Peptides against a protein of PDB entry 2QAS. Designs and how they scored, part 14

Target 1, 120 residues: chain A of PDB entry 2QAS
Amino acid sequence: PPEDLMQYEAMAQDALRGVVKAALKKAAAPGGLPEPHHLYITFKTKAAGVSGPQDLLSKYPDEMTIVLQHQYWDLAPGETFFSVTLKFGGQPKRLSVPYAALTRFYDPSVQFALQFSAPE

## One batch from the design tools (peptide; made by RFdiffusion4, then SolubleMPNN)

Design b1_p10_6_s1 (from b1_p10_6, 5 letters changed)
Fold by OpenDDE base, seed 1:
Structure b1_p10_6_s1 (fold): chain B 120 residues (1-120), chain A 10 residues (1-10)
Amino acid sequence: as target 1 above (120 residues)
Amino acid sequence: APSLAASFRP
């Protein structure tokens, strides 16, 4: 097939990543997500820019799915990455995840799903 | 309650 020098597929993927960013901004607003909405976010843990506790990331060497529903704090959705505090084993852990590292976004409440290609 | 997290690998 002809070479796509515009990389339209990548553009489309990035546009859809914007949906995740927007959703997270809503989740970060006062009052949080409107019930029953909640977010399952999957990302490559070894992707550039991903940061968090070594023990946690080591436990999930490929992909990790986090859930944002009732137990999340200080969600900070930036323009290129978001950070959030979640409790793992009762201990608060801070994660920072670039949107580019995302591979899946899902809101079970309305069965809305997005899938992304992320760097290996 | 702790936050849910899961890993995916073959």
Scores: peptide ipSAE 0.062, ipTM 0.700, DockQ to the pose 0.382
Fold by OpenDDE base, seed 3:
Structure b1_p10_6_s1 (fold): chain B 120 residues (1-120), chain A 10 residues (1-10)
Amino acid sequence: as target 1 above (120 residues)
Amino acid sequence: APSLAASFRP
């Protein structure tokens, strides 16, 4: 096949990562996500820039899926990464995840799904 | 209510 010097596939994936960013910004707005929307976000836990409790990340050495529905706090969707506080085992944990680390995004309420190729 | 988290490994 012809050589794609424009790298269109990578451009398209990055554009779709923007959908996740935009969705998180809506989730961070006052009132949160409009019911019944909620987000399943999967990311590589060892990707560069991923930050969180060592015990938690060690428990999920490859990929981790978090759910943003009713129990999330201080969601801060930045331009290159987002951070959020979630409770695991009843304990609040702060996670910071670059958008580049994402591998899946899913909103079950409307069956909207995205899949990304993330660096190993 | 604990947040749901799942690990995926090949």
Scores: peptide ipSAE 0.064, ipTM 0.705, DockQ to the pose 0.375
Fold by OpenDDE base, seed 4:
Order: structure tokens, then sequence, then C-alpha cells
Structure b1_p10_6_s1 (fold): chain B 120 residues (1-120), chain A 10 residues (1-10)
């Protein structure tokens, strides 16, 4: 195929990352997500800008999937990254994840799935 | 639903 100098795939990926951001903003609004919607978010744990407990990130050196359904707190979806508090092993832990670090997004309630290329 | 799942690719 001919060379794509416009980088359309990258532009499309960035647009789709906007869907995740918008979904998280809905999730952060008062009342949370409308039932039965809930979100599975997968990201590269070693991507630039990812931060969280070292013990947790060390346990999952490649990718991690978090679920936003009933047990999440202080979800803060910014313009370039989001942060959220989740319980792991019964302990609350804060994660900060750039949208650029995402590899998958899924809402099982409507079977909506997105897949992204993320930095290694 | 569980809050955590993970994968590791060698």
Amino acid sequence: as target 1 above (120 residues)
Amino acid sequence: APSLAASFRP
C-alpha cells in the first residue's frame, strides 16, 4: 500500500482515546455511570507518566486492568491523564494513568471495546 | 467485579 504521510491511524487512535476520557468524565460525575455500564481499562504499567504503589506496579510489570464499577473513589479524569483510588487486597491505592498508556478499554454492558497502541 | 486483572508478556 502507498505510504501514509498523514498518519491517519495515529490521529484515529488519539480520537478514540478521547472516548475513554469522555467515558471517565461521565463516571466521575455525581451518581457515577448509568447502570449497568462499567469500565475495564488496561494500560502499560511501565509507560511514561504511570504512577502508583511500587509493590503493585512491580507485581504487574507489563499490563494491568482495572475495573470501575462499584468500588472506586475520587476518580479524577484530567485532560492528559486520570487518577483513581481502588482497593487491591482490601487496601486502597491511588493510580495515575495517562491516556497514552492505555491498551484496551471495554464496557461489558454493551460490549463496546477499543484497542490502542501504547509505548513500550 | 474484581478490581484487578493483569497480563505479562515475556
Scores: peptide ipSAE 0.067, ipTM 0.705, DockQ to the pose 0.420
Fold by OpenDDE base, seed 2:
Structure b1_p10_6_s1 (fold): chain B 120 residues (1-120), chain A 10 residues (1-10)
Amino acid sequence: as target 1 above (120 residues)
Amino acid sequence: APSLAASFRP
């Protein structure tokens, strides 16, 4: 098969990453996500640009799934990454995750799922 | 399998 020099698959994935960004922007809007929508977001914890407490990231050396439903604070969806405060073990912790680090996005309320090929 | 870290209300 001919070589795809346009990298269409990568373009498509980037477009779909845009869906995640848009969804997070909705989640960050006043009032949060419209019920019953909530988001499961999986990302590579060692991906470039991922930032968070060392102990937390060390606990999840490969991938981590966060849930944005009832308790999330200061969700800030930027253009290349989003940051959010979540409670782990009752303690609020700030995470910063580039969209490029995402491997999975899921909204169980409507069974909407996306999967991404993130660099290992 | 990814590890789940959820933040739910008590």
Scores: peptide ipSAE 0.068, ipTM 0.728, DockQ to the pose 0.180

Design b1_p10_6_s2 (from b1_p10_6, 6 letters changed)
Fold by OpenDDE base, seed 1:
Formats: sequence, structure tokens, C-alpha cells
Structure b1_p10_6_s2 (fold): chain B 120 residues (1-120), chain A 10 residues (1-10)
Amino acid sequence: as target 1 above (120 residues)
Amino acid sequence: APSMAASYEP
């Protein structure tokens, strides 16, 4: 097939990343996610812009999946990345994840799933 | 498969 110099697939992927951003903005609104919606978000832990406790990220050298359901705090969905506080081992930890680092988004309640190609 | 880190404590 001919070479796609427009990179339409990447454009489509970025558009779909917008769905994740929008979903997170809904999750960050007062009242949080409407039951029973909850989000599984998978991302490349070594992707540029990913930030969090070194000990935590070290446990997941490739990909990490976080769950936003009953316990998440200070969810801040920005335009290029989101940050959120989650408890690990009873300790609150802050994660910052660029949307570009995402590889999977899933809402089990309605079986809505998205997959993305992220930097290796 | 991605490693999961869930934040849920009853």
C-alpha cells in the first residue's frame, strides 16, 4: 500500500485519546463517575512525562494499570496529561500521566474499550 | 499483559 504521509491513523488515535480526556473530566466533576462506571487506565510507565513515586513505577517497568472507581482523589485532567492520587499499600501517591502514554482505556460497566499505540 | 495497581480499600 502507498505510504501515508498524512499519518491518518495517528490522527485518529489522538482523537480517541480525547475520549479518555473527556471521560476523566467527567470523573473529576462533582459527584465523580456515575455508578457503576469505573475506569481502567493502562499506560507505559517509562513514557515521557510519566511521573510518580520511583518505588511504585519501578514495580511496573513496562505498563501499569490503574483503576478509578471508589477511591481516587484530586483527579486533575489537564489538556495533555492527567494527575490523580491513589492509595497503594494504604499510602496516597500522586501519579501524572500524559494521554500520549496511554495504551488502553476500559470501562467494564459498559464494556467500552480503547487501545492506543504509545511510545516504547 | 499490563500489571495492575488498584486503589481500593474497603
Scores: peptide ipSAE 0.058, ipTM 0.698, DockQ to the pose 0.177
Fold by OpenDDE base, seed 3:
Structure b1_p10_6_s2 (fold): chain B 120 residues (1-120), chain A 10 residues (1-10)
Amino acid sequence: as target 1 above (120 residues)
Amino acid sequence: APSMAASYEP
């Protein structure tokens, strides 16, 4: 097949990563997400720019999925990454995740799903 | 399949 020198597929994926960013910005707004919307976010834990507790990230050496529904704090969706505080085993943990590290986004309330290729 | 680390309250 002809070679795509425009890299349209990559452009499309980056545009769709923007959907995740926009959704997180809605989640961070006063009042949070409109019920019953909630977010499942999957990312590569070893991707560049991912940061969090070493013990937690070590427990999930490939990917992990976080859920933003009832218990999340200080959600800060930046332009290149977002950070959020979640409880794991009852303990609050701060995660910072670049959008480029995402592999899946899902809102079960409306069955909206996105998948992304992320660096290994 | 991704490992789930959910911060969920039923």
Scores: peptide ipSAE 0.061, ipTM 0.704, DockQ to the pose 0.192
Fold by OpenDDE base, seed 2:
Structure b1_p10_6_s2 (fold): chain B 120 residues (1-120), chain A 10 residues (1-10)
Amino acid sequence: as target 1 above (120 residues)
Amino acid sequence: APSMAASYEP
């Protein structure tokens, strides 16, 4: 098949990553996500730009799925990455995740799912 | 399967 020099697939993926960004911006708005919406976000923990507690990231050497539902604080969805505070083992942890590191996005309330190819 | 880390704790 002809070589796609336009890289349409990549453009489409980036557009879909924009959906995640937009969703997170809604989640960051006053009052948080409108119930019953909640987000499951999966990302490659070793992807460039991912940051968080070493011990936490070490427990998830490949991928980690975080849930934004009832307990999330200071969600800050930037243009290239988002950061959020979540509790793990009762302790608040700050995570910073580039959208490029995402591999999955899911909202169980409406069964909306997106999958992305991220660097291995 | 990705490892899940849920922040919700009762």
Scores: peptide ipSAE 0.059, ipTM 0.697, DockQ to the pose 0.180
Fold by OpenDDE base, seed 4:
Structure b1_p10_6_s2 (fold): chain B 120 residues (1-120), chain A 10 residues (1-10)
Amino acid sequence: as target 1 above (120 residues)
Amino acid sequence: APSMAASYEP
């Protein structure tokens, strides 16, 4: 097959990452997501720009899935990354995740799913 | 399969 020098598939994936950003902005608004919507977000923990506690990231050396449903705090969806505070073992932890690090986005309430190719 | 980390802590 002919070589795609335009890299259309990568362009399409980047456009769809915009859906995740928009969904997180809705989740960050007062009142949060409309019931029963909630989000499962999977990302590569070793991807460039991922930031969090060393002990937590060491526990998940490849991929990690976080759930935004009942308990999350200070969700801040930026233009290139989002940050959020979640509790692990009863302790609040701050995570910062670039949208480029995402591998999966899922809303079980309506079975809406997106998959992405993320850097290793 | 990715490892799961839930945010809900009762």
Scores: peptide ipSAE 0.059, ipTM 0.701, DockQ to the pose 0.164

Design b1_p10_6_s3 (from b1_p10_6, 6 letters changed)
Fold by OpenDDE base, seed 2:
Structure b1_p10_6_s3 (fold): chain B 120 residues (1-120), chain A 10 residues (1-10)
Amino acid sequence: as target 1 above (120 residues)
Amino acid sequence: PPSLAPSFRP
């Protein structure tokens, strides 16, 4: 097959990552997500740009899934990454995840799912 | 608290 020098697949993936970014921006807006919408976000914990408590990330050496429904705070969806505070064991933890680290996005309320290829 | 699991998918 001919060589794709345009890298269309990658461009399409980036466009779809934009859906996640847009969804998170909606989630960060006043009032949060319209119920019953909620988000399951899976990412590679060792991907470049991922940051958070070492002990927490250490428990998930490959991938980690977080849920944004009722208990999330200070969601800040940037242009290249988002950060959010979630409680683990009753303690608030701050996570910063670049969109490029995402491997899955799912909103069970409408069964909307996206899968991505991510490094490491 | 939010659900947390490696590669969890409902």
Scores: peptide ipSAE 0.053, ipTM 0.694, DockQ to the pose 0.733
Fold by OpenDDE base, seed 5:
Structure b1_p10_6_s3 (fold): chain B 120 residues (1-120), chain A 10 residues (1-10)
Amino acid sequence: as target 1 above (120 residues)
Amino acid sequence: PPSLAPSFRP
């Protein structure tokens, strides 16, 4: 079979990461996501650029899934990464996650799912 | 909760 020198799959993956970015921008807008939409975001905790409390990240050595519905604050979707404040054990924690670190995105309200390959 | 285990599958 012929080799794909265009790397179409990688380009498609990058385009789909743009969907996550766009969805997070909607979530960050005034009023948040339109009900009943909410987001499950999974990422590699050891991927380059992932930032947060080390004690928290250590609890999830491979992947971590965060849920954005009602209990999130200061969601800031940048161009290469997003940051958000969530409560863990009753304590607010700030996470910064590059889109390149994502492995899954899911909105159960409409059963929309995306899966990505992420660098370790 | 705001965070779930990696094995969670909705």
Scores: peptide ipSAE 0.048, ipTM 0.694, DockQ to the pose 0.578
Fold by OpenDDE base, seed 1:
Structure b1_p10_6_s3 (fold): chain B 120 residues (1-120), chain A 10 residues (1-10)
Amino acid sequence: as target 1 above (120 residues)
Amino acid sequence: PPSLAPSFRP
């Protein structure tokens, strides 16, 4: 088959990851997400750029899913990664996750789901 | 590669 010099697959991947970034920016705006929208975000905990409490990440050696619905604070969606404060075991923890580390994105309210390939 | 869930409907 002909060689794809346009790298369409990579472009599509970037575009779809852009949806997650855009959604998080909406979630970070005043008032938060418009109800009933809420987000389930899964990422590889050992991917480059992922940071958070060692004890927390140790409990999830492969993947972790976080939920952004009612209990999330200081969501800061940057251009390459986002950071957010969530409670785990009742204690607030700060996580920083590159969009490239994501493996799943889901909004149950409208059954919108994306699945990504991420480095192991 | 990234994919949309079959159940997704806009």
Scores: peptide ipSAE 0.024, ipTM 0.594, DockQ to the pose 0.054
Fold by OpenDDE base, seed 3:
Structure b1_p10_6_s3 (fold): chain B 120 residues (1-120), chain A 10 residues (1-10)
Amino acid sequence: as target 1 above (120 residues)
Amino acid sequence: PPSLAPSFRP
């Protein structure tokens, strides 16, 4: 097939990452997401820019999925990454995840799913 | 209800 010098697929992927960013901004708004919407976000834990407790990230060497429904705090969706506080083993942990590290996004309430190719 | 805890995906 002909060579795509425009890299349209990459452009499309980046645009779709924007959907996740927008969804998180809605989730961060007062009142949170409208019921019954909730988010499953999967990302590569070793991707550049991912930060969090060493013990936590070490436990998930490849990728992990976080769920944003009723138990999340201080969700801060930035322009290049988002951060959120979640409880692991009863202890609050702060995670910062670049949108580029995402591999999956899913809202079960409406069966909306996105899949991304993240850096290895 | 669905789990609210993070999960590892190999």
Scores: peptide ipSAE 0.055, ipTM 0.687, DockQ to the pose 0.364

Design b1_p10_6_s4 (from b1_p10_6, 6 letters changed)
Fold by OpenDDE base, seed 3:
Structure b1_p10_6_s4 (fold): chain B 120 residues (1-120), chain A 10 residues (1-10)
Amino acid sequence: as target 1 above (120 residues)
Amino acid sequence: EPAYSASYEP
């Protein structure tokens, strides 16, 4: 097959990562997500830029999925990464995840799904 | 109280 020197697949992947960023920005706005929308975000825990409690990340050596619905705090969607506080085992934990670390995005309410190949 | 936002294993 012919060689794609434009790297269209990579461009498409980056564009779709923008959808996640935009969705998170909506989630961070006053009032949060419009019900019943909620987000399942999966990412590589060992990817560059991923930050969080050692005990938490060590529990998920490959991928971890977080749910943003009713109990999340201080969601801060930046340009290259987002951070959020979630409760794990009843304890609040702060996570910082680069969009490049994402492998899956899903909103069950409308069955909207995206999948990505994430570099480490 | 239920944890609607936390780690989830598919």
Scores: peptide ipSAE 0.050, ipTM 0.698, DockQ to the pose 0.273
Fold by OpenDDE base, seed 4:
Structure b1_p10_6_s4 (fold): chain B 120 residues (1-120), chain A 10 residues (1-10)
Amino acid sequence: as target 1 above (120 residues)
Amino acid sequence: EPAYSASYEP
């Protein structure tokens, strides 16, 4: 088969990442997500731009999933990445994750799921 | 006790 020089698959992936960005923007708005909506976000921990506590990221050499439901603070969904404060082991941790690092997005309340290809 | 705002490994 001929090479896809337009890289349509990548464009489609980026479009779908836009859904995650939009969802996070809704989550960051006053009042947060409408119940019972909540988000499971999986990402490659070693992807470029991922930032967080070294001890935490060390526990997840490949990827990890974070949950945004009841206890998340200072959610800041930017254009290329989002940052959020979550509690792990009772301690607040700040994470910064580029949308390009995402591998999965899931809202169990409506069973909506997306999967993405992310850098190794 | 975290209210689901933590890491989860599927």
Scores: peptide ipSAE 0.049, ipTM 0.700, DockQ to the pose 0.285
Fold by OpenDDE base, seed 5:
Structure b1_p10_6_s4 (fold): chain B 120 residues (1-120), chain A 10 residues (1-10)
Amino acid sequence: as target 1 above (120 residues)
Amino acid sequence: EPAYSASYEP
């Protein structure tokens, strides 16, 4: 089969990562996401740039899915990564996740899903 | 308001 020297699939994936970034920016805006929209974000916990409490990340050696709906704080969608505070076991935890670490994005309200290849 | 934002384990 012909070799894709342009790496179009990678380009497309990067473009789609932009959708996640844009969605998070909307989630970070005043008032949050328009109901009933909410986000399921899955990422590789051991990917480069992922940061968070060791005890929390240790529970998820491969992938972790976080849900952004009503109770999330200080969502900061940066250019290459986003950070957010969520409560686990009643304790606030700060997570920092590069968009490159994402493997899945899902909004159940409209059944919109994206999947990505992420580094180990 | 209920807290729905958390970690999900399939």
Scores: peptide ipSAE 0.045, ipTM 0.683, DockQ to the pose 0.245
Fold by OpenDDE base, seed 2:
Structure b1_p10_6_s4 (fold): chain B 120 residues (1-120), chain A 10 residues (1-10)
Amino acid sequence: as target 1 above (120 residues)
Amino acid sequence: EPAYSASYEP
């Protein structure tokens, strides 16, 4: 096949990352997501810009999936990354994840799924 | 405390 110098696939992927950003903005609004919607977000823990407790990230050397449903706090969806507080082992932890680090987005309530290619 | 919002390993 001919070489795609426009990199359309990458453009499409970035556009789809926008869906995640938009969804998170809805989740961050007062009242949170409309039930029964909830989000499964998977990301590469070693991707550039990913921040969180060293012990936690060390436990997940490749990918981590977080669930935003009932117990998430201070969700802050920025333009390039989002941050959120979640409990791990009963302890609140703050995570900061660039949208570029995402590999999967899923809302089981409506079986909406997106997959992304993220840098190793 | 239901841990719905936390890390989940598929």
Scores: peptide ipSAE 0.050, ipTM 0.695, DockQ to the pose 0.274

Design b1_p10_7_s1 (from b1_p10_7, 3 letters changed)
Fold by OpenDDE base, seed 1:
Structure b1_p10_7_s1 (fold): chain B 120 residues (1-120), chain A 10 residues (1-10)
Amino acid sequence: as target 1 above (120 residues)
Amino acid sequence: PVVPPAPAND
């Protein structure tokens, strides 16, 4: 096949990352996500911009999945990354994840799934 | 049905 100099696939993925951003903005709004919606987000832990407790990230050298369902606080979906406080082993910890680091997005309630190619 | 990966958080 011919070489795609437009990089359409990358553009499409960026557009789809916008879906995740929009979904998170809905989740961050007053009242949170409408039940039974909840979000599973998978990302590359070593991707540029990913920030969180070193001990936690060390447990997941490649990818990590978090769920935004019943226990999430101060969800802040920015334009390039989102941050959120979650509990791990009962301890609240803050994570900051660029949308570019995402590899998977899933809402089991309606079986909506997205997959992305993320940088290492 | 698709099964999501196990989440790390509580």
Scores: peptide ipSAE 0.637, ipTM 0.902, DockQ to the pose 0.937
Fold by OpenDDE base, seed 4:
Structure b1_p10_7_s1 (fold): chain B 120 residues (1-120), chain A 10 residues (1-10)
Amino acid sequence: as target 1 above (120 residues)
Amino acid sequence: PVVPPAPAND
């Protein structure tokens, strides 16, 4: 098969990462997401730019999934990464995740799913 | 239907 020197698949994946960013911006707006929409986000914990509690990240050496539904605070979706406060075992913790670190995005309410290739 | 991975947070 012919070689793709344009790297279209990579371009498409970058465009789709924009969907995640847009969805998070909707979630951060006043009133939050329209029910019953909620977001499952999976990312590589060792990817460049990922920041969070050492104990938490050590528990998930490869990938970690978070859900934005009932308990999330101070969601800040930036241009290259987003940050959010969540509770783990009853304790509030802050996470900062670059969009480039994402491997999966899912909204069960409408069965919308996206998968991405992320750095090791 | 697709079942997402178990979330780490509460």
Scores: peptide ipSAE 0.638, ipTM 0.902, DockQ to the pose 0.933
Fold by OpenDDE base, seed 3:
Structure b1_p10_7_s1 (fold): chain B 120 residues (1-120), chain A 10 residues (1-10)
Amino acid sequence: as target 1 above (120 residues)
Amino acid sequence: PVVPPAPAND
């Protein structure tokens, strides 16, 4: 097949990452997400820019999935990454994840799913 | 239906 010099697939992927950003911004707004919406976010833990407790990230050497539903705090969706406080084993921990590190986004309430290619 | 991966957080 002909070579795509426009890199349309990459453009589409980046645009779709924007959907996640927008969804997180809605989640961070006063009142949070409209029920029953909740978000499952999967990302590469070793991707550049990913930050969090070493012990936690070590348990998930490849990918990790987090859910934003009932227990999340200080969700801060920036332009290139988002940060959020979640509890793991009862302990609150802060995670910072670049949108570029995402591999999957899912909202079970409406079965909306997105998949992304992320750095290995 | 699609089953989401198990979340790491509580």
Scores: peptide ipSAE 0.636, ipTM 0.900, DockQ to the pose 0.935
Fold by OpenDDE base, seed 5:
Structure b1_p10_7_s1 (fold): chain B 120 residues (1-120), chain A 10 residues (1-10)
Amino acid sequence: as target 1 above (120 residues)
Amino acid sequence: PVVPPAPAND
């Protein structure tokens, strides 16, 4: 088949990353997500720009999934990355994740799923 | 229904 010199798939992926950003902005708004919506976000822990406690990231050398449902604080969805405070084993920890590091986005309430290619 | 991967956080 002909070579795609336009990189349409990459452009589409980028557009879909915008969906995640928009969803997180809704989650960060006053009142949070409308029930029963909640978000499962999977990302490459070693991707450029990912920041968090070393002890936590060490437990997940490849990918890690977080859920934004009942216990999340200070969700800050920026233009290129989002940050959020979550509890792990009862300990609050701050994570900063570039949208480019995402590999999966899922909202079980409506079975909405997105998958992305992320740099290893 | 799709089962999400286990989340790391509480």
Scores: peptide ipSAE 0.630, ipTM 0.899, DockQ to the pose 0.908

Design b1_p10_7_s2 (from b1_p10_7, 3 letters changed)
Fold by OpenDDE base, seed 3:
Structure b1_p10_7_s2 (fold): chain B 120 residues (1-120), chain A 10 residues (1-10)
Amino acid sequence: as target 1 above (120 residues)
Amino acid sequence: MVVPPAPAND
């Protein structure tokens, strides 16, 4: 097949990453997400820009999934990455994840799913 | 239906 010099697939992927950003911004707004919406976010833990406790990230050498539903604090969705405080084993920990590191986004309340290619 | 991956957080 002919070579796509426009890189349309990459453009589409970036546009869809924008959906995640927008969803997180809604989640961070006063009142949070409208019930029963909640978000499952999967990302490559070794991707550039991913930041968090070493002990936590070490448990997930490839991908990690977090859920934003009942226990999350200080969600800060920036333009290139988002940060959030979650509890792991009862301990609050801060994560910072670039949107480029995402591999999956899912809202089970409406069965809305997105999948992305992320750097190894 | 799609089943989400198990989340790491509480």
Scores: peptide ipSAE 0.603, ipTM 0.890, DockQ to the pose 0.940
Fold by OpenDDE base, seed 1:
Structure b1_p10_7_s2 (fold): chain B 120 residues (1-120), chain A 10 residues (1-10)
Amino acid sequence: as target 1 above (120 residues)
Amino acid sequence: MVVPPAPAND
């Protein structure tokens, strides 16, 4: 097949990453996510821009999944990355994840799923 | 039905 010099697949993925960003902005708004919506977000832990406690990230050398449902604080969805405070073993920790690092987005309440190819 | 990966957080 001929080479795609337009890189349409990458464009499409970026557009779909926009869905995640929009969803997170809804989650960050007053009142949070409307029940029963909740978000499972999977990302490459070694991707550029990912930051958080080293001990935590070390436990997940490839990918890590977080859930935004009942216990999340200070969700801040920026234009290129989002940050959020979650509890791990009872301890609150801050994570910062670029949208480009995402590999999966899922909302079980409506079975809405997205998958992405993310660089590491 | 799709089963999500196990989340790391509480």
Scores: peptide ipSAE 0.602, ipTM 0.890, DockQ to the pose 0.935
Fold by OpenDDE base, seed 4:
Structure b1_p10_7_s2 (fold): chain B 120 residues (1-120), chain A 10 residues (1-10)
Amino acid sequence: as target 1 above (120 residues)
Amino acid sequence: MVVPPAPAND
């Protein structure tokens, strides 16, 4: 088959990353997400730009999944990355994740799923 | 129905 020099698949995935950004901006608005919507976000922990506690990232050397539902604080969805405070073993910790690091986005309430190929 | 991966956070 002929090779795609336009890289349409990559363009499409980048466009779909915009859906995640938009959803997070809704979650960050006053009142949060409309019930029963909640978000499962999976990302590559070693991807460029990922930032968080060393002990936490060491525990998840490949991928990590976080859920934004009942316990999340100071969600800040930027243009290229988002940051959020979550509790792990009862301790609040801050994570910063570039949208480019995402491998999966899921809202179980409506079974909406997105899957991405993330670079290392 | 898709079952999501187990979340790391509380």
Scores: peptide ipSAE 0.605, ipTM 0.892, DockQ to the pose 0.943
Fold by OpenDDE base, seed 5:
Structure b1_p10_7_s2 (fold): chain B 120 residues (1-120), chain A 10 residues (1-10)
Amino acid sequence: as target 1 above (120 residues)
Amino acid sequence: MVVPPAPAND
């Protein structure tokens, strides 16, 4: 088949990343997510722009999954990345994750799933 | 039902 010089798949992926951003903005709004919605977010820990405690990121050299359900604070969904405070082993830690680093988005409550290609 | 990966956070 002919080469896609328009990179339509990449454009579609970018559009779908917008869904994640929108969902996180809903989660960050007053009242949070409407129950029983909750979000599983998987991302490449070594992707450009990912930041957090080194000890935590070292545990997950490739991918990490976080869940936004019961214990999350100061969720800040920006235009290119989001940041959030979560507890790991009882310790609060701040993560900053570019949307471009995402590999999976999932809401089990309605079985809504998205997968993305992220930079290595 | 799809089971998500285990989350790292509490």
Scores: peptide ipSAE 0.597, ipTM 0.888, DockQ to the pose 0.897

